# Ledger of designs, part 2: peptides against a protein of PDB entry 1MQS

Target 1, 223 residues: chain A of PDB entry 1MQS
Amino acid sequence: ILKMLFLNKDLNNNDNITTITDDIFNQQEIIWKVLILDIKSTATISSVLRVNDLLKAGITVHSLIKQDRSPLPDVPAIYFVSPTKENIDIIVNDLKSDKYSEFYINFTSSLPRNLLEDLAQQVSITGKSDKIKQVYDQYLDFIVTEPELFSLEISNAYLTLNDPKTTEEEITGLCANIADGLFNTVLTINSIPIIRAAKGGPAEIIAEKLGTKLRDFVINTNS

## One batch from the design tools (peptide; made by RFdiffusion4, then SolubleMPNN)

Design b1_p27_7_s4
Fold by OpenDDE base, seed 2:
Structure b1_p27_7_s4 (fold): chain B 223 residues (1-223), chain A 27 residues (1-27)
Amino acid sequence: as target 1 above (223 residues)
Amino acid sequence: EKKKIEEALNERNNKLTKEFYELVKKY
């Protein structure tokens, strides 16, 4: 998250948010930026950072993507939003209107190919592609509730997994979603966990799916 | 391992940005 807020520049690998923000604040000229969020990403950011942390990162204004926002044509913008058609359309509209000087687009999860193509096509039509500096996937689709505790914010997950009326397809789908969330968490923590799960239930399914995702990721990164 | 993951993410993001610009040029 901090890396994103600093326009994905290389930050010194200090584990302490305060130290990073203080060092940058003291050593470098602060680039003031606007942060555009959606409801989901607002929850994510709010779970990890305080308003003061955003300020230290050079975020002067933060707002929801669907809200009416005042033009700041001389200020760079960081978008941290869900990869949806609606959000893409809004970003492109903001680009057309020259709402900001530069656009750093960060999606909360993996951007599907079709949406990437849609974004590119729409941006091409505007002739303002030079204002889009970055298009990133952040894999931050979870909420940190407490230190060393996080939530995927999946409603009724426990009930669904334990309801005898739930179909196998529903269970499998839910397990996949959980595994995706855990995968994103692992990538964010930048540490590969030892996965332990009880046999014969949803936990095993989740563990297997997560293990596969992690293996695939490691293989693809080593190639 | 941590460094590898970060490098992989950076590489992926750079690739995504590059792919985006390539697509923009295509249209």
Scores: peptide ipSAE 0.495, ipTM 0.891, DockQ to the pose 0.704; fails the geometry check
Fold by OpenDDE base, seed 5:
Structure b1_p27_7_s4 (fold): chain B 223 residues (1-223), chain A 27 residues (1-27)
Amino acid sequence: as target 1 above (223 residues)
Amino acid sequence: EKKKIEEALNERNNKLTKEFYELVKKY
């Protein structure tokens, strides 16, 4: 998250958030930015960062993407939003209206190919593609509830997985979603976990899916 | 391992940005 707030520049990872923000605040000219969020990403940011942390990162204003926002044509904007058609349309409209000077687009999860193409097509029509500086996928589709504790915020997951009326397809789909969320979390933490799951249930399915994703990732990074 | 994951993520993000611009040029 901090890396994103600093326009994805390399930060020295060995220091506490406070030390990093203090050092940057004291040594470098702060680039003031606007942060645009949706409901989901607001929860994510709020779970990890304090308002003071945002200020130290150069975020002067944060707003919801669906909220009417005043134009700040001389200020760069960071979008941290869900990869949806609606959000893409709003970003493009903001681009058309020259609402900000630069656009740093960060999606909370993987951007599907069809949405990437849609974004590109719409931006192409505007002729203002130069204002879009970054299009990134962030693997931050989770909420930190406490230190070393996180939630995927999947509603009724336990009930769905344990309801005898739930179809195998629904269970498999939900397990895949959970595995994706866990995978994103692992990548964010930058540590390979030991996976432990009960045998003979959804937990095992999730563990297998996650294990496969992690193995595939490690193989692809080592090649 | 941490460095490798970070590098992989950076590469992915850079690739996505590049792909975006390539698509923009196509349209």
Scores: peptide ipSAE 0.497, ipTM 0.896, DockQ to the pose 0.696
Fold by OpenDDE base, seed 3:
Structure b1_p27_7_s4 (fold): chain B 223 residues (1-223), chain A 27 residues (1-27)
Amino acid sequence: as target 1 above (223 residues)
Amino acid sequence: EKKKIEEALNERNNKLTKEFYELVKKY
């Protein structure tokens, strides 16, 4: 998250957010930016950072993407939003109106190919592609509830997994979604977990799926 | 291990940005 707030520049690896922000604030000229969020990403940011942390990162204003926002044509904007058609359309409209000087687009999860193509097509029509500096997917689709606890915020997951009326297909699908969320979390935390799961239930399915994803990722990064 | 994950994410993001610009040029 901090890396994103600093326009995805390399930051010195320090474990303390406060130390990182203080060091950067003291050593470098602050670049003031606008942070544009949606409801989901607001929860993510709020779970990890305080308002003072945002200020130290050079965020002068933060707003919801669906809110009316004043033009700041001389200020770069960081979008951190869900990969949806609606959000893409709003970003393109903001681009058309020259609402900001530069656009750093960060999606909270993986951007589907069809949406990437849609974004590219719309931006091409505007002739203002030069203002879009980055298109990233951050894989930050989780909430930190406690220092050692996080949530994927999947509604009714427990009920679905334990309802006798739930089909095997539904369980498998949900387990896949959970595994994807866990995978994203692992990548964000930058630590490979030891996976432990009870046998004979959804936990085992999740563990297997997650394990496969992690193995595939490690293999692909080492090649 | 941490460094490898970060590098992989950076590579992915750079690739996505590149792909975006390539698509823009197509259209």
Scores: peptide ipSAE 0.501, ipTM 0.895, DockQ to the pose 0.689; fails the geometry check
Fold by OpenDDE base, seed 4:
Formats: sequence, structure tokens, C-alpha cells
Structure b1_p27_7_s4 (fold): chain B 223 residues (1-223), chain A 27 residues (1-27)
Amino acid sequence: as target 1 above (223 residues)
Amino acid sequence: EKKKIEEALNERNNKLTKEFYELVKKY
């Protein structure tokens, strides 16, 4: 998250957020930025950072993407939002209106190819592609509740997985979503977990899906 | 291991940005 707030520049590997923000705040010229969030990403950011941390990272204003926002044409913007058609359309509209000087787009999870193409197509029509500086997938689709605990914030997951009325398709779909969330978490933590799951249930399905995703990722990055 | 994953993520993100620009040029 901090790396994103600093426009994905390499930060010195200090583990303490406060130390990093203080060091950067004191040693470097602060680039003031606007942070645009959606409801989901707001929860994610709020779980790990305080308002003061955002200020130290150079975030002068943070707003919801759907909120009416004043133009700041001389200020760079960081978007940290869900990869949805709606959010893409809003970003493109903001681009068209020259709402900000530069656009650093960070999606909370993997951007589907069709949405990437849609974004690219719409941006191409504007003729303002030069203002788009970054398009990243941050894989931050989770909430940190405690230093050693996180939540995927999937409503009624336990109930759904244990309700005998739930269809196999629904279970499989939910397991896939959970595995995606866990995958994102693992990538963010930058540590490969030992996956342990009970046999014969949704946990095993999740573990298998997660394991496959991790293996695929490692293979693709090492090649 | 931590550095490897970070590098992989950075590479992936850079790739995504590159792909975006390539697509923009195609339209």
C-alpha cells in the first residue's frame, strides 16, 4: 500500500510504516497527490493506515470515486479501486475532463482482459493516454484486522458453505473467490504459506485452488 | 523469497502497464 502511495517507487525495506513515512517525509520532497477510492478499497486502506499516515505519504485529499470531486488539474491522482466497468468509465470521464494532472491507476485485484481492453479503447479515444502513468494490479482485496489476522470480508461465507441448500456451483464459486482473496493476500505479504486444510470439504477445495494459483504464479514469474 | 515475490509483482505490474499502452496504440 505504501509503495502504491509513493507511485510504486522502490521504498527502502523498513518494516515499520511509521519509520518509512517519517523518513520519506523528512528526507524527500513530498509529492502531493489525490487518492481516489471506492467503498471496498476504503475499507482496505482504513484497516492498515490512519489519516496521518496518508498525509505523511503525500495524500492531501482522499475521496470516493463516485463522489463529486473538485478538479485539481495540477495534482496527480492515485486511483485504488475495484476492477469494474463502472470504475473504468469514471476514470475515463475524469481523464476527459482533465480532472488531475496524472493518473496512477491501481486496481485492487486482477484486471480482466476484457476490462483492460475497454479501458485502453476508451483512453485511446480521448487522446490523453500520456496522462495515464501506471496501470497496476495491486492484489489488495482484503482487510487487515490485526497484525497477524486478515479478513476477506466475504459476507456469510461460513453459512453459505455449510448450508445444505447451497448448490455445488455456489460452493465452488465461493471457494474460488476465497482462493483468489487468499492468493492476493499471500502475494501482498510476500511469503509463501504452508497450506493446511481439512479433507473432504470446502477447505480442501480452497486449498487446492490456492495451491494451483501459487504454483502457476511462481512458474510464470521464474520463466 | 520475499524479494523474489516482490520482483515478480513489480514485473507483472510493469507488464500490465506495457500491455495497456500497447492496446492503446492499437485502437
Scores: peptide ipSAE 0.495, ipTM 0.892, DockQ to the pose 0.711

## One batch from the design tools (peptide; made by RFdiffusion4, then SolubleMPNN)

Design b1_p28_1_s1
Fold by OpenDDE base, seed 3:
Structure b1_p28_1_s1 (fold): chain B 223 residues (1-223), chain A 28 residues (1-28)
Amino acid sequence: as target 1 above (223 residues)
Amino acid sequence: MSPIKDLTKEFKELVEKYKEELKKKLEE
């Protein structure tokens, strides 16, 4: 899975996920990517990786393949999805619409020959095969439970956070909005989460804001 | 270590095959 996040480059270190991500983060310019998942792969990712690991791997945003996704024509996308006809059709549609700059396709299990041919046939019609950089299939030998996934549906969050013209005030404002959304989600599920975030970025700001809101809420409700 | 298989080369070859077939059909 980590290999996939780093575009299937050879990772020589048998070290812990944390060590690998730290080493890569320190040595290379972070190429920001979008991660496209399905229900099964989301569960897999959640079981193996932490949110901080995704960020360190350059994953700026992750979404479900069946969800409406905003075009990011300058951003490469990593697909990690089940090898189904439905997912193939969606990938091809994303390709047709130039939704992303590059496509790294990783199927969660073995891709049947008929589906490989179907994918190739559909891609051949688009004339955009050059955008597909990789096609891999992977064997997941474990069954994962269905994850509980929530989306805040905040528009242009990624673009705003990565635009060099964005002011610190604007970033702070956006982080506050994200924290508000997360807070509302926490209240909806009636569970106080353990908050973890990467240090030195917007995630830390969000985590701090969310933590403060939760602490204030707990104090006020116990009061 | 999950077995990972690179299908990129095979995929690209199939794409080219189908492109050629499509071209032939359009010229007929």
Scores: peptide ipSAE 0.611, ipTM 0.928, DockQ to the pose 0.289
Fold by OpenDDE base, seed 5:
Structure b1_p28_1_s1 (fold): chain B 223 residues (1-223), chain A 28 residues (1-28)
Amino acid sequence: as target 1 above (223 residues)
Amino acid sequence: MSPIKDLTKEFKELVEKYKEELKKKLEE
């Protein structure tokens, strides 16, 4: 699962989650990403990862695949969903609408050949296949039965950002809260990250706020 | 845990196959 969040880069399997996240956080730029889940994968993520782990992985927001989501055309998206016809159709629709800049598709279990072909056929028509960077499957060999264990804070963030009635002040406040979480993560690791964020979305706002917090902290500590 | 499988290459090959088929249909 962590491997997926870091775009399937090679991770040392013998390290605990904390060690892996710390090492990656210290060595690599934080790429802000959107995480798209379904009910089953939400339960899995919640059981394995803490809120801070998602933040360390650069996940700014997460959402359910079946929910109406605001377009973030400059932000890469990670899909972690069940291999179903319905989910494939939604992914293709998101691709057609340029909802995200890049698509990293990860299926929770084995993708049947017929569905792989269906996905490929639909994508071929769009002319946007270059936006699909990865297709993986078989992440999970078990079904997590408790979907309720996911952090409410992350879900609320998604709902707030995708609600057309949300005010600019509310968005700013939410971004500040996310930046605070990231800041706390940085302090815990005791390393200053290189921040990279997509332009034109919440990720940029978060990056700016985080940068300010880090600068202020450094000034106050040296002081 | 089942080993994670990378389908990216296979997927891209299938996409190209279907693109070629579409081109042939448009030329007919």
Scores: peptide ipSAE 0.604, ipTM 0.925, DockQ to the pose 0.268
Fold by OpenDDE base, seed 1:
Structure b1_p28_1_s1 (fold): chain B 223 residues (1-223), chain A 28 residues (1-28)
Amino acid sequence: as target 1 above (223 residues)
Amino acid sequence: MSPIKDLTKEFKELVEKYKEELKKKLEE
C-alpha cells in the first residue's frame, strides 16, 4: 500500500515507514496526490493506515470513486479500487473530463483480461492515454472466506485478564501474545481484518498492538 | 515477492493496438 502511495517507486527496503516518510518529506519534494477509493478499499486503508500516514505520503484528499469529486487538473490521482466495469467506466470518464493531471491506477485484486481490454479500448478513444502513468493489480488478495469463529487456544486468558492480582506486566505480555496470534492468523488467511475492540480494556490494547503489527507488515511487504 | 503485478506495459500495448484499429476503420 505504501508503495502505491509513492507511485510504486522503488523504496529502499531498509528504512522503516518513519524513515521513508521522513526521508521523502525531508529530501524530496512531497508530491501531493489525490487518493480515490471504493467501499472495499476504504475499509482496507482505514484498517491499516492512519490519517497522518496518508498526509505523510502526500495524500491531500481522499474520496470515494462514486462520489462527486471536484476537478483538480494539476494534481495527480491514485486510484485504489476494485477491478469492476463500473469503476473502469468512472476512471475513463474522469480521464475524459481531465479530472486530474495524471492517473495511477491500482486495482485491489486481479484485473480480468476482458476488463483490461475494455479499459484500453475506451482509453484509446479518448486520445489521453499519456495521462495514465501506471496500471497495477493484485494489491489485495482478499480471500473472500466466510467469517469463521476461531480460538487462539490461550488457556485462561479471560481469567488472567480479569484477575485483580494480575500485574500490568502480565497483562501486557498476554495482550502481546494474543496480538501475535491474531496477526499470524491474519497472515494465514491472507485477509486484513477490520479491528473492533471495546475501549478502556485489554481488548483495546490488543487491537492497538495488532494494528501496529499489521501496519508494519503491510509496509514491509509492499516496499 | 509482492503479489502486485505491473500491467502498464501490457495496457499501453493494448491501447496502441486499439488506436491502430480505429485508424483503419476511419480510413475505410
Scores: peptide ipSAE 0.608, ipTM 0.927, DockQ to the pose 0.363; fails the geometry check
Fold by OpenDDE base, seed 2:
Structure b1_p28_1_s1 (fold): chain B 223 residues (1-223), chain A 28 residues (1-28)
Amino acid sequence: as target 1 above (223 residues)
Amino acid sequence: MSPIKDLTKEFKELVEKYKEELKKKLEE
């Protein structure tokens, strides 16, 4: 999963998630991405990753594939979804609409040959095949008791955060909204995450805001 | 062996195949 979040680059698997994310974070500039999930993949990711792990991987926003998503034409997207005709059609529609700048497609289980051909055929018609950078099959079979991953529906979050024309106030406001969403999710999961973020970017701002909210909440609940 | 399989090359080849087929159909 971490490999997928880092665009399937070779990661040293000998270290825990924290060490891997720290090493990558320290060595490379964070590429901010959108993560597109379905119900099954949400459960899988939630069981393995903490909220802050996604942020460290450069995931600013994650949404369900069936949800209405705002276009982020300058932002790369990672799809981690089940290999179904429905999901393929949605991906192709997203491609047609130029919803994202780049498409990194990762299927959770084995992609049938007929669906691979269908995807290729549909993409060939669009003339936008160059936007599809990767197609992977993950072959995941995770049985998760309870999903701990949530979708943040923040419209144009990535565009706003990465647009050089965006004001500091707008960035701060958006980061606050993201932190609020994360905070609500943490409360729902009933687990306090270890907050880690890259220095000098939106992730740090979000982490700081989230940390403050969590601290305030803990203080208020213990009082 | 990692259960993860890279299908990118195969996918790109299929896309090109279908593009060629589409061109042939349009020229007919």
Scores: peptide ipSAE 0.610, ipTM 0.924, DockQ to the pose 0.299; fails the geometry check

## One batch from the design tools (peptide; made by RFdiffusion4, then SolubleMPNN; from b1_p30_7, 9 letters changed)

Design b1_p30_7_s4
Fold by OpenDDE base, seed 4:
Structure b1_p30_7_s4 (fold): chain B 223 residues (1-223), chain A 30 residues (1-30)
Amino acid sequence: as target 1 above (223 residues)
Amino acid sequence: VEKKFALDKHTIDPETGEVSVEKVYENINV
């Protein structure tokens, strides 16, 4: 996350956020930036960083992507948002309106190929592709709540999975989303977990899906 | 061994609109 806030520059491997921010703040001229978030990424950032950390990283203001934002044509913007059609359209609209000087786009989870192509197509039409400096997929689809506990912050997941009115298709879809989030977590921490889940319920489905994703990933990476 | 995480860097060709993806490995950082 800090690397993203510093426009994906190489940071010294210090485990302490405060030390990193202090070192950068003291050694380099701070580039002031706007941070654009969505509801999900706001929760993620808030779980890891304090407001003061953002300031030290050169974030002058942070706003929700859906909020009305004042144009800052001389200020670079960092987007850290979910890979959705809606967010892509908003980013493109911001680009069209010259809302910021430069665009650093970071998606919180895996960006589907079709959405990437849509983004590319829309950007090409604007003629302002030069303002897009970075497009990254960060795979940060989780919130750290405790040192050994995290949450995917999926609204009403428990209720949906336990509601008898929920269709099997809905359950399967939700389980897939959860598995994707867990997979992204594994990628972020770079540690292959031992997966354990209760048998006979959604947890087992999720575990199986996650296991498959991990196996596929390992095979593809070692290949 | 420094732990690294993988992320995808996406590149958009400004002229053709073609997209490419590169897997980038970074040190695990906050």
Scores: peptide ipSAE 0.129, ipTM 0.658, DockQ to the pose 0.481; fails the geometry check
Fold by OpenDDE base, seed 2:
Structure b1_p30_7_s4 (fold): chain B 223 residues (1-223), chain A 30 residues (1-30)
Amino acid sequence: as target 1 above (223 residues)
Amino acid sequence: VEKKFALDKHTIDPETGEVSVEKVYENINV
């Protein structure tokens, strides 16, 4: 998340969040940015960052994507939103209207290929593709607590997965996100794991999704 | 505590509209 707020610039690996923000604040000119969120990403940001942290990161204004927003044509914008057709259409509309100077798009989870192609097509039609500086998805972080133990730190994951009011679609979506996080972890560690999961629950769904991702990756890397 | 970030970087070719993807990983010690 912090990397995203600094336009995905390379950060020093040995620094904590406070040191990074302080160093950037003290040594570099602050680039003021607008942060555009949706309901889901707002919850994510609020869980890990405070308003003061956003300010230190150069976020001057943050708004919901569906909210009426004033044009700031000289200010770069960071989008951190769900990968939906609706959000893509809004981003494209913002691009068409020259709402911001630059667009840094970060999707909260994996962007399906069809939606990526749709985004690309719509952007190309506008003739303003040069304003799209970044398109990132699967923006997940995890914490390694011990050499053989890590956490994705997904807020209320257990509660959501075990709440009888949670829809199958929501469960599937969350499991997909968890699988993505695990997949990214595997790639970061650069070791293919043996997957073990309890049967008959979300863990099995996650394991299956992870297995598929790993297989697909191996096939694509060897081709 | 090591915090790890994982991203898919997508690039859109402005001329052809073709899209590419790159896996990006970052580590931060906390």
Scores: peptide ipSAE 0.090, ipTM 0.610, DockQ to the pose 0.377
Fold by OpenDDE base, seed 1:
Structure b1_p30_7_s4 (fold): chain B 223 residues (1-223), chain A 30 residues (1-30)
Amino acid sequence: as target 1 above (223 residues)
Amino acid sequence: VEKKFALDKHTIDPETGEVSVEKVYENINV
């Protein structure tokens, strides 16, 4: 989130939020920005950052994407919103109206390919693609709670996998999502794991999927 | 809490409208 607020620049991540914001505030000219949120991202930001943190990050004003917002054509905007058709259309409309000087778009979750293509097409039609500086989506996130423990924070995963009413398709889909999350974790850690899973359950399915992904990745990178 | 994020960076070609995707992995201390 802090990286997003600083336009996805490399930040020295070893310091506390306060130290990072203070260092940037003291060493670099603060770029004042507008932060545009939706209901979901507002909850996320509020859980992690204080109002003072936003100010220190150079956020002069924050607003909901669906709210009537005043034009600030000389101010860059950071969007942190859900990847929906509605939000994309609003962003494009803001672009068309020269609402802001620059657009830094961060989606709260993975942007589907069809929506990405739609965004690209609409932006291209406007002739103002140069104002779109960044488009990021959060494909997968995981929290490391302890050095040897992490969570993918998938809602109701345990319940879904253990509910006898859950269909095979639902289980397979969830296992695939978990495997993707684990795969991204492995790539982030940059270490090939030894996979251990309980036999006869969803864990085995996940382990198999993860193993396949890792093997494919290793083959493709060594090629 | 250390949060690790896998991000897709999307770049739109201003001339062709073609989209390129780059996977970026970042560790963020929150």
Scores: peptide ipSAE 0.085, ipTM 0.622, DockQ to the pose 0.319; fails the geometry check
Fold by OpenDDE base, seed 5:
Structure b1_p30_7_s4 (fold): chain B 223 residues (1-223), chain A 30 residues (1-30)
Amino acid sequence: as target 1 above (223 residues)
Amino acid sequence: VEKKFALDKHTIDPETGEVSVEKVYENINV
């Protein structure tokens, strides 16, 4: 997250967050930026950073993507939002409107290929592709609540999985989303976990999906 | 604590609109 706030520059210092922010603050001219969030990413940022950390990172203003925002054509913007069609359309509209000077786009989870292509197509039509400086997928689709405890912040997941009216397709889709979130969490933690799940339910499905993702990842990384 | 973060870097070719993805791993001290 801090790296994102510093425009994904390499932070080579083995120092704690405070030391890094202080060093950057002291050594480099602070680039003031606008941070654009959604509800989910707001929770993520809040779980990792303090209010003062945002200021030290040069964030002058933070706002929700769906809120009306004043144009700041001379100020770079960092987007940290969910990879949805709606958010992409808003970003493109902001680009068309010259709302900011530069666009640093960070998605909170993996951006599907179809959405990436949609983004690219829309951007190409605007003729302002040069203003998009970065597009990253962040593997931070989780909220840290306590040490060794985290949440994916999926609304009504328990209810959906336990409601007899829920369709198999809905369950499968939700399990896939959960597995993706867990996978992103594992990548962020930089350790391969031992997966334990209850048998005979959605947890087993999720565990299998996650296991497959991890195996595929390990194979691809060691190749 | 040094943590490794995984990112996907997306590149959009401004001329062709072609999109590419690169896996980027960065060690960040948190």
Scores: peptide ipSAE 0.175, ipTM 0.676, DockQ to the pose 0.478; fails the geometry check

